# Peptides against a protein of PDB entry 5K2M: the designs that were tried, part 41

Target 1, 273 residues: chain A of PDB entry 5K2M
Amino acid sequence: MRIGITYTVLRREEMAIKERAGEFGEVVMLHEDDLLFPGNYDLDVVIIRNVSHFKALYTARLFESEGIPTVNSSRLIFEAGDKLFATLRLAGKVPVPEWKAALSEGGALRVPDSLGYPLVSKPVFGSWGRLLAKVNDRDSLEAVLEHRKWMKNPLYGIHYFQEFVEKPGRDIRSYVIGGEFVGAIYRYSNHWITNTARGGKAEPCSDPEVEELSVKAWEAFGEGALAIDIFESEKGLLVNEVNPNMEFKNAARVTGADMAGKLVEYAVEVAKT

## One batch from the design tools (peptide; made by RFdiffusion4, then SolubleMPNN)

Design b1_p11_8_s1 (from b1_p11_8, 5 letters changed)
Fold by OpenDDE base, seed 2:
Structure b1_p11_8_s1 (fold): chain B 273 residues (1-273), chain A 11 residues (1-11)
Amino acid sequence: as target 1 above (273 residues)
Amino acid sequence: GGFHSDEELGL
């Protein structure tokens, strides 16, 4: 078996994936600079670890065009990596924060009529809580919308909003690979944005409700490897978002779960199908 | 570990 691993930066995750993949066959590390298509790659499967969502998406689709399956698939990356598209999948299967999408400023200005204040403005793409805004009032909403008008990427004109969820100073990140729950962590923060990439403590989360909800959230997509971000709210557990391009070094360290191994094992299964 | 620019990581 020949396993490709695409990457932008060799992180702890990519090193762990490489090491575990070596137990199953020949490993071909493919930096973004090595990716030329069509390339006639002799690979049985490719693990997609490009940092950029769009680079990951296009890389996956390009390998698939050569008949090489990817983990994750371009379909999964597309549907899970967009917060709005992910919400559309999730909302049919699991509890999610109340949300609204608007395609214009005039539409966005009516979002508070449904969600109230405070609300959260999110870009449909991006990581680490980038461009998340807690919008407390009309003036703040107008400011966010004004700034969005001048952002060059047209995707910033897709206005995605959620209710502001009061969280207990933490959120949950779980990991589901091939439909198997692998582990979960609490991410602590003194800020309403709890992402550990901005600093914070991670602790193991051992909650059967989290496990069940995480699997159901994965089933909304039905394939691949997902990190699942869950809020503990007054309404119960809410699936906030999923990530098809997960970081897991902190979760692996804290839980002891072999997330890299599970990812490779799943990729090997995908290669055999 | 160097934070690569938020722009390359977020698109």
Scores: peptide ipSAE 0.019, ipTM 0.630, DockQ to the pose 0.209; fails the geometry check
Fold by OpenDDE base, seed 3:
Structure b1_p11_8_s1 (fold): chain B 273 residues (1-273), chain A 11 residues (1-11)
Amino acid sequence: as target 1 above (273 residues)
Amino acid sequence: GGFHSDEELGL
């Protein structure tokens, strides 16, 4: 078996994936600079570890066009990596924060009539809480909408909003690979945006309700490897978002779960189908 | 070693 691994930066995750993949066959590391298409690649499966959502999406689709399966698939990256498309999948299967989408400024200005204040403005793409805004009032909403008009990417004209969820100073990140729950962590932050990459403490999460909800959230997509972000709200557990380009170094360290091994095992299964 | 933030590489 020949296992490709595409990457932008060799992180702890990519090193662990490479090491585990070596137990199953020949490993071919492919930096973004090595990728030209059509390329006639001799690979049984490709693990997609490109950092950019769009580079990951196009890389996956390009390998699929040559008959090579990918983990994750271009379909999964497309649907899970867009916050609005992910919400559309999740909302039919699991509890999600209340949300609205508007396609114009005039539509966006009516969102508070349904969600009230405070609300959260999100871009449909992007990571690490970039361009997340807590909107407390009308003046703040108008300011966010005005700034969006001057942003060059047309996707910033897709207005996605959620209710503001009050959290107990933490959120949950779980991991589901091939339909199996692998582990979960609490991410602590004093800021309303919880992110371990911003210096938040991580602790193991061993909650059967989180495990069940995480599997159901994965079943909304029905394939691949997902990180799942869950809020502990007054309404109970809410699935906020999913990530098809999961970081797991902190989760693996804190839980002791073999996230890299589980990802490789799933990729080997995909290669055999 | 430069931690290329996912932020610079994710656009």
Scores: peptide ipSAE 0.018, ipTM 0.616, DockQ to the pose 0.160
Fold by OpenDDE base, seed 1:
Structure b1_p11_8_s1 (fold): chain B 273 residues (1-273), chain A 11 residues (1-11)
Amino acid sequence: as target 1 above (273 residues)
Amino acid sequence: GGFHSDEELGL
């Protein structure tokens, strides 16, 4: 078996994936600079580890066009990596924060009539809490909308909002690969954005309700490897978002779970189908 | 520090 691994930066995750993939076959590391299409890639499967959502999406689709399956698939990256499209999948299967989407400023200005204040403005794409805004009032909403007008990417004109969820100074990140729950962590932060990329501490999460909810959230997509972000709210557990290009170094370190091994095992299964 | 690369912005 020949396993490709595409990457932007060789992180701890990519090193661990490379090491475990070597137990199953020949490993071909492919930096973004090595990716030209159409190409004659002699690979049975490709593990997608590009940092950019869009580069990951297009890389996956390009390999699929050559008849090479990817983990994750371009379909999964597309649907899970967009917060609105992910919400559309999740909302039919699991509890999610209340949300609204608007396609114009005039529509966006009416969102508080449904969600109230405070609300959270999110771009439909992006990671690590980038361009998240807690909108406390009308003046703040108008400011966010005004700034979005001058952003060059047309996707900033898709206005996605959530209710502001009060959290107990933490959130949960779980991991599901091939439908199997592999582990979860608490991410602690004094800021309303709890992402570990913003200085949050990680601790193990052992909660059967988290495990069950995480598997159900994965089943909304039905394939691949997902990190799942869950809020502990006064309403119970809420699935906030999923990530089809997961970071797991902190989770692997804290839980002892072999997330890299589970990802490779799943990729080997995909290669055999 | 996580590479908050500008690349995720589709630029």
Scores: peptide ipSAE 0.017, ipTM 0.619, DockQ to the pose 0.371
Fold by OpenDDE base, seed 5:
Structure b1_p11_8_s1 (fold): chain B 273 residues (1-273), chain A 11 residues (1-11)
Amino acid sequence: as target 1 above (273 residues)
Amino acid sequence: GGFHSDEELGL
């Protein structure tokens, strides 16, 4: 068994994955600077840990083109890493926040007719709550739309909106790998954007409803390793988004779950199929 | 080696 690990930055997750992968076979660390295609890679599977969503997506697809399976697959990275495409998968399987998509400013200006105010404007790509806006009124909506016109990436012209969900000062981050629930945490924040990267406290979450919902959310995609963001709302649990390029250092520390081991075990299973 | 968030990387 030869296990590749692609990475941009050698983080604690990549170190843990490397260490656990060494128990199953030979480990080949592949920095982004080492990646050239087509290549002669003698690998049974590649664990994708590139920081950039798009670099991860293309790296996965490039290995797949050489007959080498990846964790996650390029399909999963593509569908789960886009908030709108992820919503399209999730909405038929699990409760999600009410959402609208618009492909023009004129369409976007009509979104409040359906969702009301306040609403949340999201880019379809990106992490860490970047370019999330709570839109309280028409003037704020117009401002967000105006600013997006001047953004150079054409994906900013895809207007994705959700209802604003009132949260109890926290959200839930769960982890499902190969269809198995691995663990969950509460992420505490006084800000409406809950992210542990922004200084939020993490605590273990032990809730059977979270576990069941997390597995169902994973089943909407049917493969890979996903982090799942869940809101506790007045309507019950809502699956907000999923992440196919998950950070798990805080969750692993807080829960004691062997997320790196579970990821490697799944990659070894994928290599054998 | 620290985990740099993309915010720390300016990404």
Scores: peptide ipSAE 0.018, ipTM 0.605, DockQ to the pose 0.154; fails the geometry check

Design b1_p11_8_s2 (from b1_p11_8, 5 letters changed)
Fold by OpenDDE base, seed 5:
Structure b1_p11_8_s2 (fold): chain B 273 residues (1-273), chain A 11 residues (1-11)
Amino acid sequence: as target 1 above (273 residues)
Amino acid sequence: GGYHSDEELGL
C-alpha cells in the first residue's frame, strides 16, 4: 500500500495523517510544489490536504485522471466545497436553513421578499466565515451587491443567501468519515460567525440527534470525509454547510477521537475498491 | 490562528 498525501502546509492534521498512514504502508508526502501532471505516480490512494479548495479539487481530479483514487474525491470536493451545491444535496435529506440563490443583482434584490431580513449573504466558496455578511436591511443588501460587482472572481456574481439563524452563542462541528460518525464539538463564539479559527473555544458534543443528523447529512453525498456544521435553532437542528477539506486538530484534541486514523482507514478502504 | 495564506484569499 502506497499512500500519497498532498498538502500546502504541514499542519498538525497532516502530521497526524502521515503518522497514521505509516501504519498501513509507505507514505509519500507531496507538497504542492511537487505536483506535476501528467505524472508517473505509483500510489494506491491519495489523501487530499491542500489548503485551497480549488487546488484540492484540481489535485484530486488530476490523480483520478491517472486512475488513482483520492480522499476526498474530486466529485465530493466539488459538491461539498460549494455552499450552494452542498445545499442542493442537503436540502432533500436534512433540515437546512432557508436559502435563496440569485444570478443577478436584480434577482438578489428580490431575495428579501422571500427570506425577509435579517439574512446572510455568503460566497459559494471560501472558509473561515470569509465574506459572510449579515444583511439587516435594503441599504446593506445594496452595499454587499455593489461591492461584489467590483470583485474580480466571477463566482462572487453567484448570490447565495440564507436566513439568519439565531444561535445560542455556539454551533456544532461534527465529523463523518466513510459514513461513520467520528465525533463532534461545540464551537463557542460571542460573534454570529462561530469559527474556532477566529478564537472560538471548542468543547465536546455528545448528542445522539447530532450523530444521526450528521450521518444523514453525509449520506446526501454518499462518500468521503466531511466536517458538518450544524446550527441549534428554534426550529431544531439545521445543517448549515459541509467541508470536504476539514481541519480537525481542535476536535481531535477535545474529543479524543482518532480522526486522522479514521481518515487513513477510509483511504485504505478506497484504495482496495 | 487561522491559516491565512494568500491562497485562502481566493487568489
Scores: peptide ipSAE 0.021, ipTM 0.647, DockQ to the pose 0.311; fails the geometry check
Fold by OpenDDE base, seed 1:
Structure b1_p11_8_s2 (fold): chain B 273 residues (1-273), chain A 11 residues (1-11)
Amino acid sequence: as target 1 above (273 residues)
Amino acid sequence: GGYHSDEELGL
């Protein structure tokens, strides 16, 4: 068994994945600078750990074109890493926050007629709460839309909105790998954006409803390793988003779950199919 | 805090 690991930065997650992969076979670390295609890679599977969503997506697709399976697959990265495409998958299986998509400014200006205020503006791509805006009124909506006009990436012209969910000063991040629930944490923050990358305390979450909902959210995609972000709302649990390129350092530390081991075990299973 | 590089912006 030869296991590739692609990466941008060697983080604690990549170190843990490398260590666990060494128990199953030969490990080949591949920095982004090492990746040229077409190529003759002698690998049974590749674990994708590129930081950039698009680099991860294209790296996965390029290895797949050489007949090498990836964890996650390019299909999963594409569908789960786009907030709108992920919402389309999730909405058919699990409760999600109310959302609206518009393809023009004129369409976007009508979103409050459906969602009301406050609402959240999100780019369809990006991590760590980047370019999230709480939009409290019409003036704020117009400002966000005006700024988006001058952004060079055409994907900023896809206007994705969500209801503002009042949370109890925390959210939940769960982890599902190969359909198995691995663990969950609470992320505490005094800010409406609770992502630990922006600061916050993590604590273990042991809730059977979270476990069941997390597995159902994973089943909307049906493959791979996903981190799942869940809100505690007055309406109950809501699946906000999923991440096909999970960070798990804090979750592994807090829960004691072997997330790196579970990821490698799944990659070895994928290599044998 | 991890900063996603400018590369995530597709620039």
Scores: peptide ipSAE 0.018, ipTM 0.628, DockQ to the pose 0.384
Fold by OpenDDE base, seed 2:
Structure b1_p11_8_s2 (fold): chain B 273 residues (1-273), chain A 11 residues (1-11)
Amino acid sequence: as target 1 above (273 residues)
Amino acid sequence: GGYHSDEELGL
C-alpha cells in the first residue's frame, strides 16, 4: 500500500495522518510544490489535505485522472465544500437553516422578503467565518452587496443567505468518516461566529441526536470524510454546513477520538475498492 | 490558535 498525502502546511492533522498512514504502508508526503501533473504517481490512494478548497478540488481531480482514488474525492470536495451546493444536498435529508440564493443584486435585495432580518450573508466558499456578515437591515444588505460588486472573484456574485440562527453561545462540530460517526465537539464563542479557529473553546459533545443527524448529513453525500457543523436552534438541530477538508486537532484532543486513524483506515478501504 | 491567515492560505 502506497499512500499519498497532499498538503499546504504540515499541521498537527497532517502529522497525525502521516504517522497513522505509516502503519498501513509506504507514505508519500506531497507538498503543493511537489505536485506536477501529469505525474505518473505510483500511489494506491491520496489523502487530500491542501488548505485551499480549490487546490484540494483540483488536486483530487488530477489524481483521479491518473486512476488514483482520493480521500476526499473531487466530487465530494466539490459538492460539500461549496456552501450552496452542500445546502442543496443537505436540504433533502436533514433540517437546515432557512436559506435563499440570489444571482444578482436585484434578487438579493428581495431575500429579506422571505428570510426577514437579521439574516446572514455567506460566500459560497471560504473557511473560518471569512466574509460572514450578520445583516440586520436594508442599509447593511446594500453595503454587503455593494462590496461584493467590487470583489474580483466572480463567485462573490453568488449571493447565499441564511436566516440568523440564535445559538446558545456555541455550535457543534461532528465528524463522520466512511459513514461512521467518529466524534463531536461543542465550539464555544462569545461571538455569533463560533469557529474555534478564532479562539473558541472546544468541549466534548455526547448527544445521540447529534450522532444520528451527523450520519444522515453524511448520507446526503454518501462518501468520504466530513466535518459537520450543526446549530442548536429553537427549532431543534440544524445542519449549517459540511467541510470536506476538516481540521480535527481540537476535536481529537478534546474527544480522544482517533480522527487521523479513522481517516487513514477509510483511505485504505478506498484504495482496495 | 488558528493556523496561518486565511488570506495567506488562499481560497
Scores: peptide ipSAE 0.020, ipTM 0.647, DockQ to the pose 0.211
Fold by OpenDDE base, seed 3:
Structure b1_p11_8_s2 (fold): chain B 273 residues (1-273), chain A 11 residues (1-11)
Amino acid sequence: as target 1 above (273 residues)
Amino acid sequence: GGYHSDEELGL
């Protein structure tokens, strides 16, 4: 078996994936600079570890066009990596924060009539809480919408909003690979944006309700490897978002779960189908 | 620090 691994930066995750993949076959590391298409690649499966959402999406689709399966698939990256498209999948299967989408400024100005204040403005793409805004009033909403008009990417004209969820100073990140729950962590932060990449503490999460909800959230997509972000709200557990390009170094360290091994095992299964 | 520039992570 020949296992490709595409990457932008050799992180702890990519090193762990490479090491575990070596137990199953020949490993071919492919930096973004090595990727030219059509390329006639001799690979049984490709693990997609490109950092950019769009680079990952196009890389996956390009390998698929040559008949090579990818983990994750271009379909999963497309649907899970867009916050609005992910919400559309999740909302039919699991509890999610109340949300609204608007396609114009005039539509966006009516969102508070349904969600009230405070609300959260999110871009449909992007990571690490980039361009998240807590909107407390009408003046703040108008300011966010005015600034969006001057952003160059037309996707910033897709207005996605959620209710503001009061959290107990933490959120949950779980991991589901091939439909199996692998592990979960609490991410602590004093800021309303909880992210371990911003220096938050991580602790193990051992909650059967989190495990069950995480599997159901994965079933909304039905394939691949997903990190799942869950809020502990006054309404119970809410699935906020999913990530098809998971970082897991902190979760693996804290839980002791073999996330890299589980990802490789799943990729080997995909290669055999 | 982020692994990539803000533009490379989002685009």
Scores: peptide ipSAE 0.022, ipTM 0.655, DockQ to the pose 0.282

Design b1_p11_8_s3 (from b1_p11_8, 4 letters changed)
Fold by OpenDDE base, seed 3:
Structure b1_p11_8_s3 (fold): chain B 273 residues (1-273), chain A 11 residues (1-11)
Amino acid sequence: as target 1 above (273 residues)
Amino acid sequence: GGFLSDEELGL
C-alpha cells in the first residue's frame, strides 16, 4: 500500500500520521510545492493535511480526479468546512445553536428579530475563531455589516449568525473517525471563544452523552474524520461546528487516544473499498 | 501543565 500525505507545514499531527502510516505501507510525503496536476501519482489513498481549507478541498478533488481516494474526501471537506453547509447537515440530526443566514445587509439587519441579542456573527469559512463577533446590540451589528462590505472575498457577504450560547467557561471537542468515537476534551478559556489554539487548558472528557452526540453528528455527513465542537448549554449539549481538517495533538496528548493511528487505519480502509 | 506552547499551537 502506498499512502500519500499532503501538507503545508510539517506539524506534530503530520509527523504522527507519517509515523503511523509507515506501519501500513510506503509513505509518500507531498508538500504543497510538490503538487502538480494532472499528475501520475502511484498512491492507494491520500491523507489531506493542507492547512488551508480551500487548498485541502482542491487537493482532495484533484486526487479524486486521478482516481485516488482521499481522507477526507473533497465532498466532506466542502460540506463540513463551511459553517453554514455543516449546520444544514447537522440540524437534521443533532441539536445545534439557533441560527440564521442572510444574503444581504438588509436581511442581516432583521436577524435579531428572530435570534435576539446577544448573537454571534461568523464567517462561513475560517478557523481559530477568526472574525467571530459577539453582537450585543444594533450598533455592533451595523459595525460588523459595514466591515463585511469592505472585505474582498465575496463569501464575507454570506451572513451567518448563531444565538450566543452561555458556556461554563469551556467547550468540548470530540473526534470521530470512520464513525468511531476516538476521544474528547474539554477546552477551558476565560474568553467566550474557547479554543486551545489561544492558550486554553485541555482536560479529558469522558461523557457518554458526548460520545453519542458526536457519533450522531458524524452520521450527518456519513464519512471521514471529523473534529466536533460541542457546547454545554442550559438547553443541553449543542453541536456548534465540525472540522474536516482537525488538529488533534492536544486531544491525543490529553486523552492518550491514538488519533493519528485511527486516521491512518481509516485511510487504509478507504483505500481497500 | 495544561497550557500549550506557542509552538504547540502553531503560532
Scores: peptide ipSAE 0.013, ipTM 0.526, DockQ to the pose 0.061; fails the geometry check
Fold by OpenDDE base, seed 1:
Structure b1_p11_8_s3 (fold): chain B 273 residues (1-273), chain A 11 residues (1-11)
Amino acid sequence: as target 1 above (273 residues)
Amino acid sequence: GGFLSDEELGL
C-alpha cells in the first residue's frame, strides 16, 4: 500500500495523518510544489490536504485522471465545498436554515421579501467565516452588493443568503468519515460567527440527536470524510454547512477521537475498492 | 487564525 498525502502547510492534522498512514504502508508526502501533471504516480490512494478549496479540487481530479482514487474525491470536494451546492444536497435529507440564491443584484435585492431581516450573506466558496455579513437592513444589503461588484472573482456574483439563526452562544462541529460518526464538539463564541479559527473555545459534544443528524447529513453526499456544522436553533438542530477539507486538531484534542486514524483507515478501504 | 491568501481564495 502506497499512500499519497497532498498538502500546502504541514499542520498538526497532516502530521497525524502521516503518522497513522505509516502503519498501513509507505507514505509519500506531496507538497503543492511537487505536483505536476500528467505524471506517473505510483500510489494506491491520495489523501487530499491542500488548504485551498480549488487546489484541493483540481489536485483530486488530476489524480483521478491518472486512475488513482482520492480522499476526498473531486466530486465530493466540488459539491460539499460550495455552500450553495452543499445546501442543495443537504436540503433533501436534513433540516437546513432557510436560504435564497440570486444570480443578479436585482434578484438579490428581493431576497428580504422572503427571508426578512436580519439575513446572512455568504460567498459560495471560502472558509473560516470569511466574507460572511450579517445584513440588518436595506442599506447594509446595498453596501454588500456594491462591494461584490468590484471583487475580481465572478463567483462573488453568485448571491447566497441564509436566515439569521439565533444560537445559544455556540455551534456544533461534528465529524463523519466513511459513514461512521467519529465525534463532535461545541464551539463557543460571543460573536455570531462561532468558528474556532476566530478564537472560539471547543468542548466535547455527546448528543445522540447530533450523531444521528450528522450521519444523515453525510448520507446526502454518500462518500468521504466531512466536518459538519450544526446550529442549535429554536426550530431544533439545523445543518448549516459541511467541509470536505476538515480541520480536526481541536476536536481530536477535546474528544480524544482518532480522527487521523479513521481518515487513513477509510483511505485504505477506498484504495482496495 | 490564518488568513487565506488571494491564491488560496482562487483570486
Scores: peptide ipSAE 0.015, ipTM 0.577, DockQ to the pose 0.383
Fold by OpenDDE base, seed 5:
Structure b1_p11_8_s3 (fold): chain B 273 residues (1-273), chain A 11 residues (1-11)
Amino acid sequence: as target 1 above (273 residues)
Amino acid sequence: GGFLSDEELGL
């Protein structure tokens, strides 16, 4: 077994994945600078750990073009890593926050007619709460839309909105790998964007409802390793988003779950199919 | 949303 691991930065996650992959075979670490295609790679599977969504997507697709399966697959990265496309999958299986998509400023200005205020403006791509805006009123909506016109990437012209969900000062991040629930954490924050990168505390979450919902959310995609962001709302649990390129160092630390091992085991399974 | 700051990413 030859296991590739693509990466941008050697984080605790990539170190743990490397270590566990070494128990199953030869490990080939592939920094982004090492990736040239076509490359005639001799690998049975590649674990995709590139930080950029687009680099991860293209890397996965490039390996697949050489007949090498990836974890996650380019299909999963594409569908799960885009907030709108992920919502389209999730909405058919699990409760999600109310959402609207608009393809023009004129369309976007009508979103409050359906969602009301406050609403959340999201780019369809991006991580770490980047360019999330709580839009409390018309003036704020107009400002967000104006700024989007000056952004270079045409994807910023895809206007994705959700209802603002009041959270109890935390959210839930769960992990499902190969359809198996691996663990979950609460992420505490005084900010409406609950992210541990912003100084949030993580604690274990042991809730059977979270486990069931997380598996159902994963089943909307039907493959791979996903982190699942769940809100505790007045309407019950809502699946906010999924991440096909999950960070898990804090979750692994507080839960004791072997997330790196589970990811490698799944990659080895994928290599054998 | 990840668990890394811009500093942790070297950004």
Scores: peptide ipSAE 0.013, ipTM 0.529, DockQ to the pose 0.179; fails the geometry check
Fold by OpenDDE base, seed 4:
Structure b1_p11_8_s3 (fold): chain B 273 residues (1-273), chain A 11 residues (1-11)
Amino acid sequence: as target 1 above (273 residues)
Amino acid sequence: GGFLSDEELGL
């Protein structure tokens, strides 16, 4: 068994994955600078750990084009890593926050007619709560839309909105790998953006409803390793988003779950299919 | 918290 691991930065997660993968076979660490295609890669599977969503997507697709399976697959990265495409999958299977998508400023200006205020404006791509805006009124909406016109990436012209969900000063991050629930944490924040990358505490979450919902959310995609962001709302549990490029160092520390091991085990299974 | 550079984002 030869296991590739692609990476941008050697984080705690990549170190743990490398260590655990070494128990199953030969490990080939592949920095982004090492990736040239087409190439003669002698690998049974590649674990994709590129930090950039797009680099991860293209890296996965390039390995797949050479007949090497990836974890996650390019399909999963594409569908799960885009907030709108992920919502399209999730909405048919699990409760999600109310959402709207608009393809023009004129369309976006009508979103409050359906969702009201406050809204959350999200880019369809990006991590760590970047370019999330709580839109409380018309003036704020106009400002966000005006700023988007001057952004160079055309994907900023895709307007994705959610209802603002009132949360109890925390959210839930769960992990499902190969359809198995691995663990969950509460992420605490005094800010409406609860992302642990901005600081905060994490605590174990042991809730059967979270486990069940997390598995159902994973089943909307049907493969791979996903981190799942769940909101506790007055309407019940809502699946906010999923992440195919999961960070898990905090969750592994807090829960004691072998998330790196589970990811490697799944990759080894994928290599054998 | 590590903000990815624009380069790391592929932007």
Scores: peptide ipSAE 0.016, ipTM 0.595, DockQ to the pose 0.299

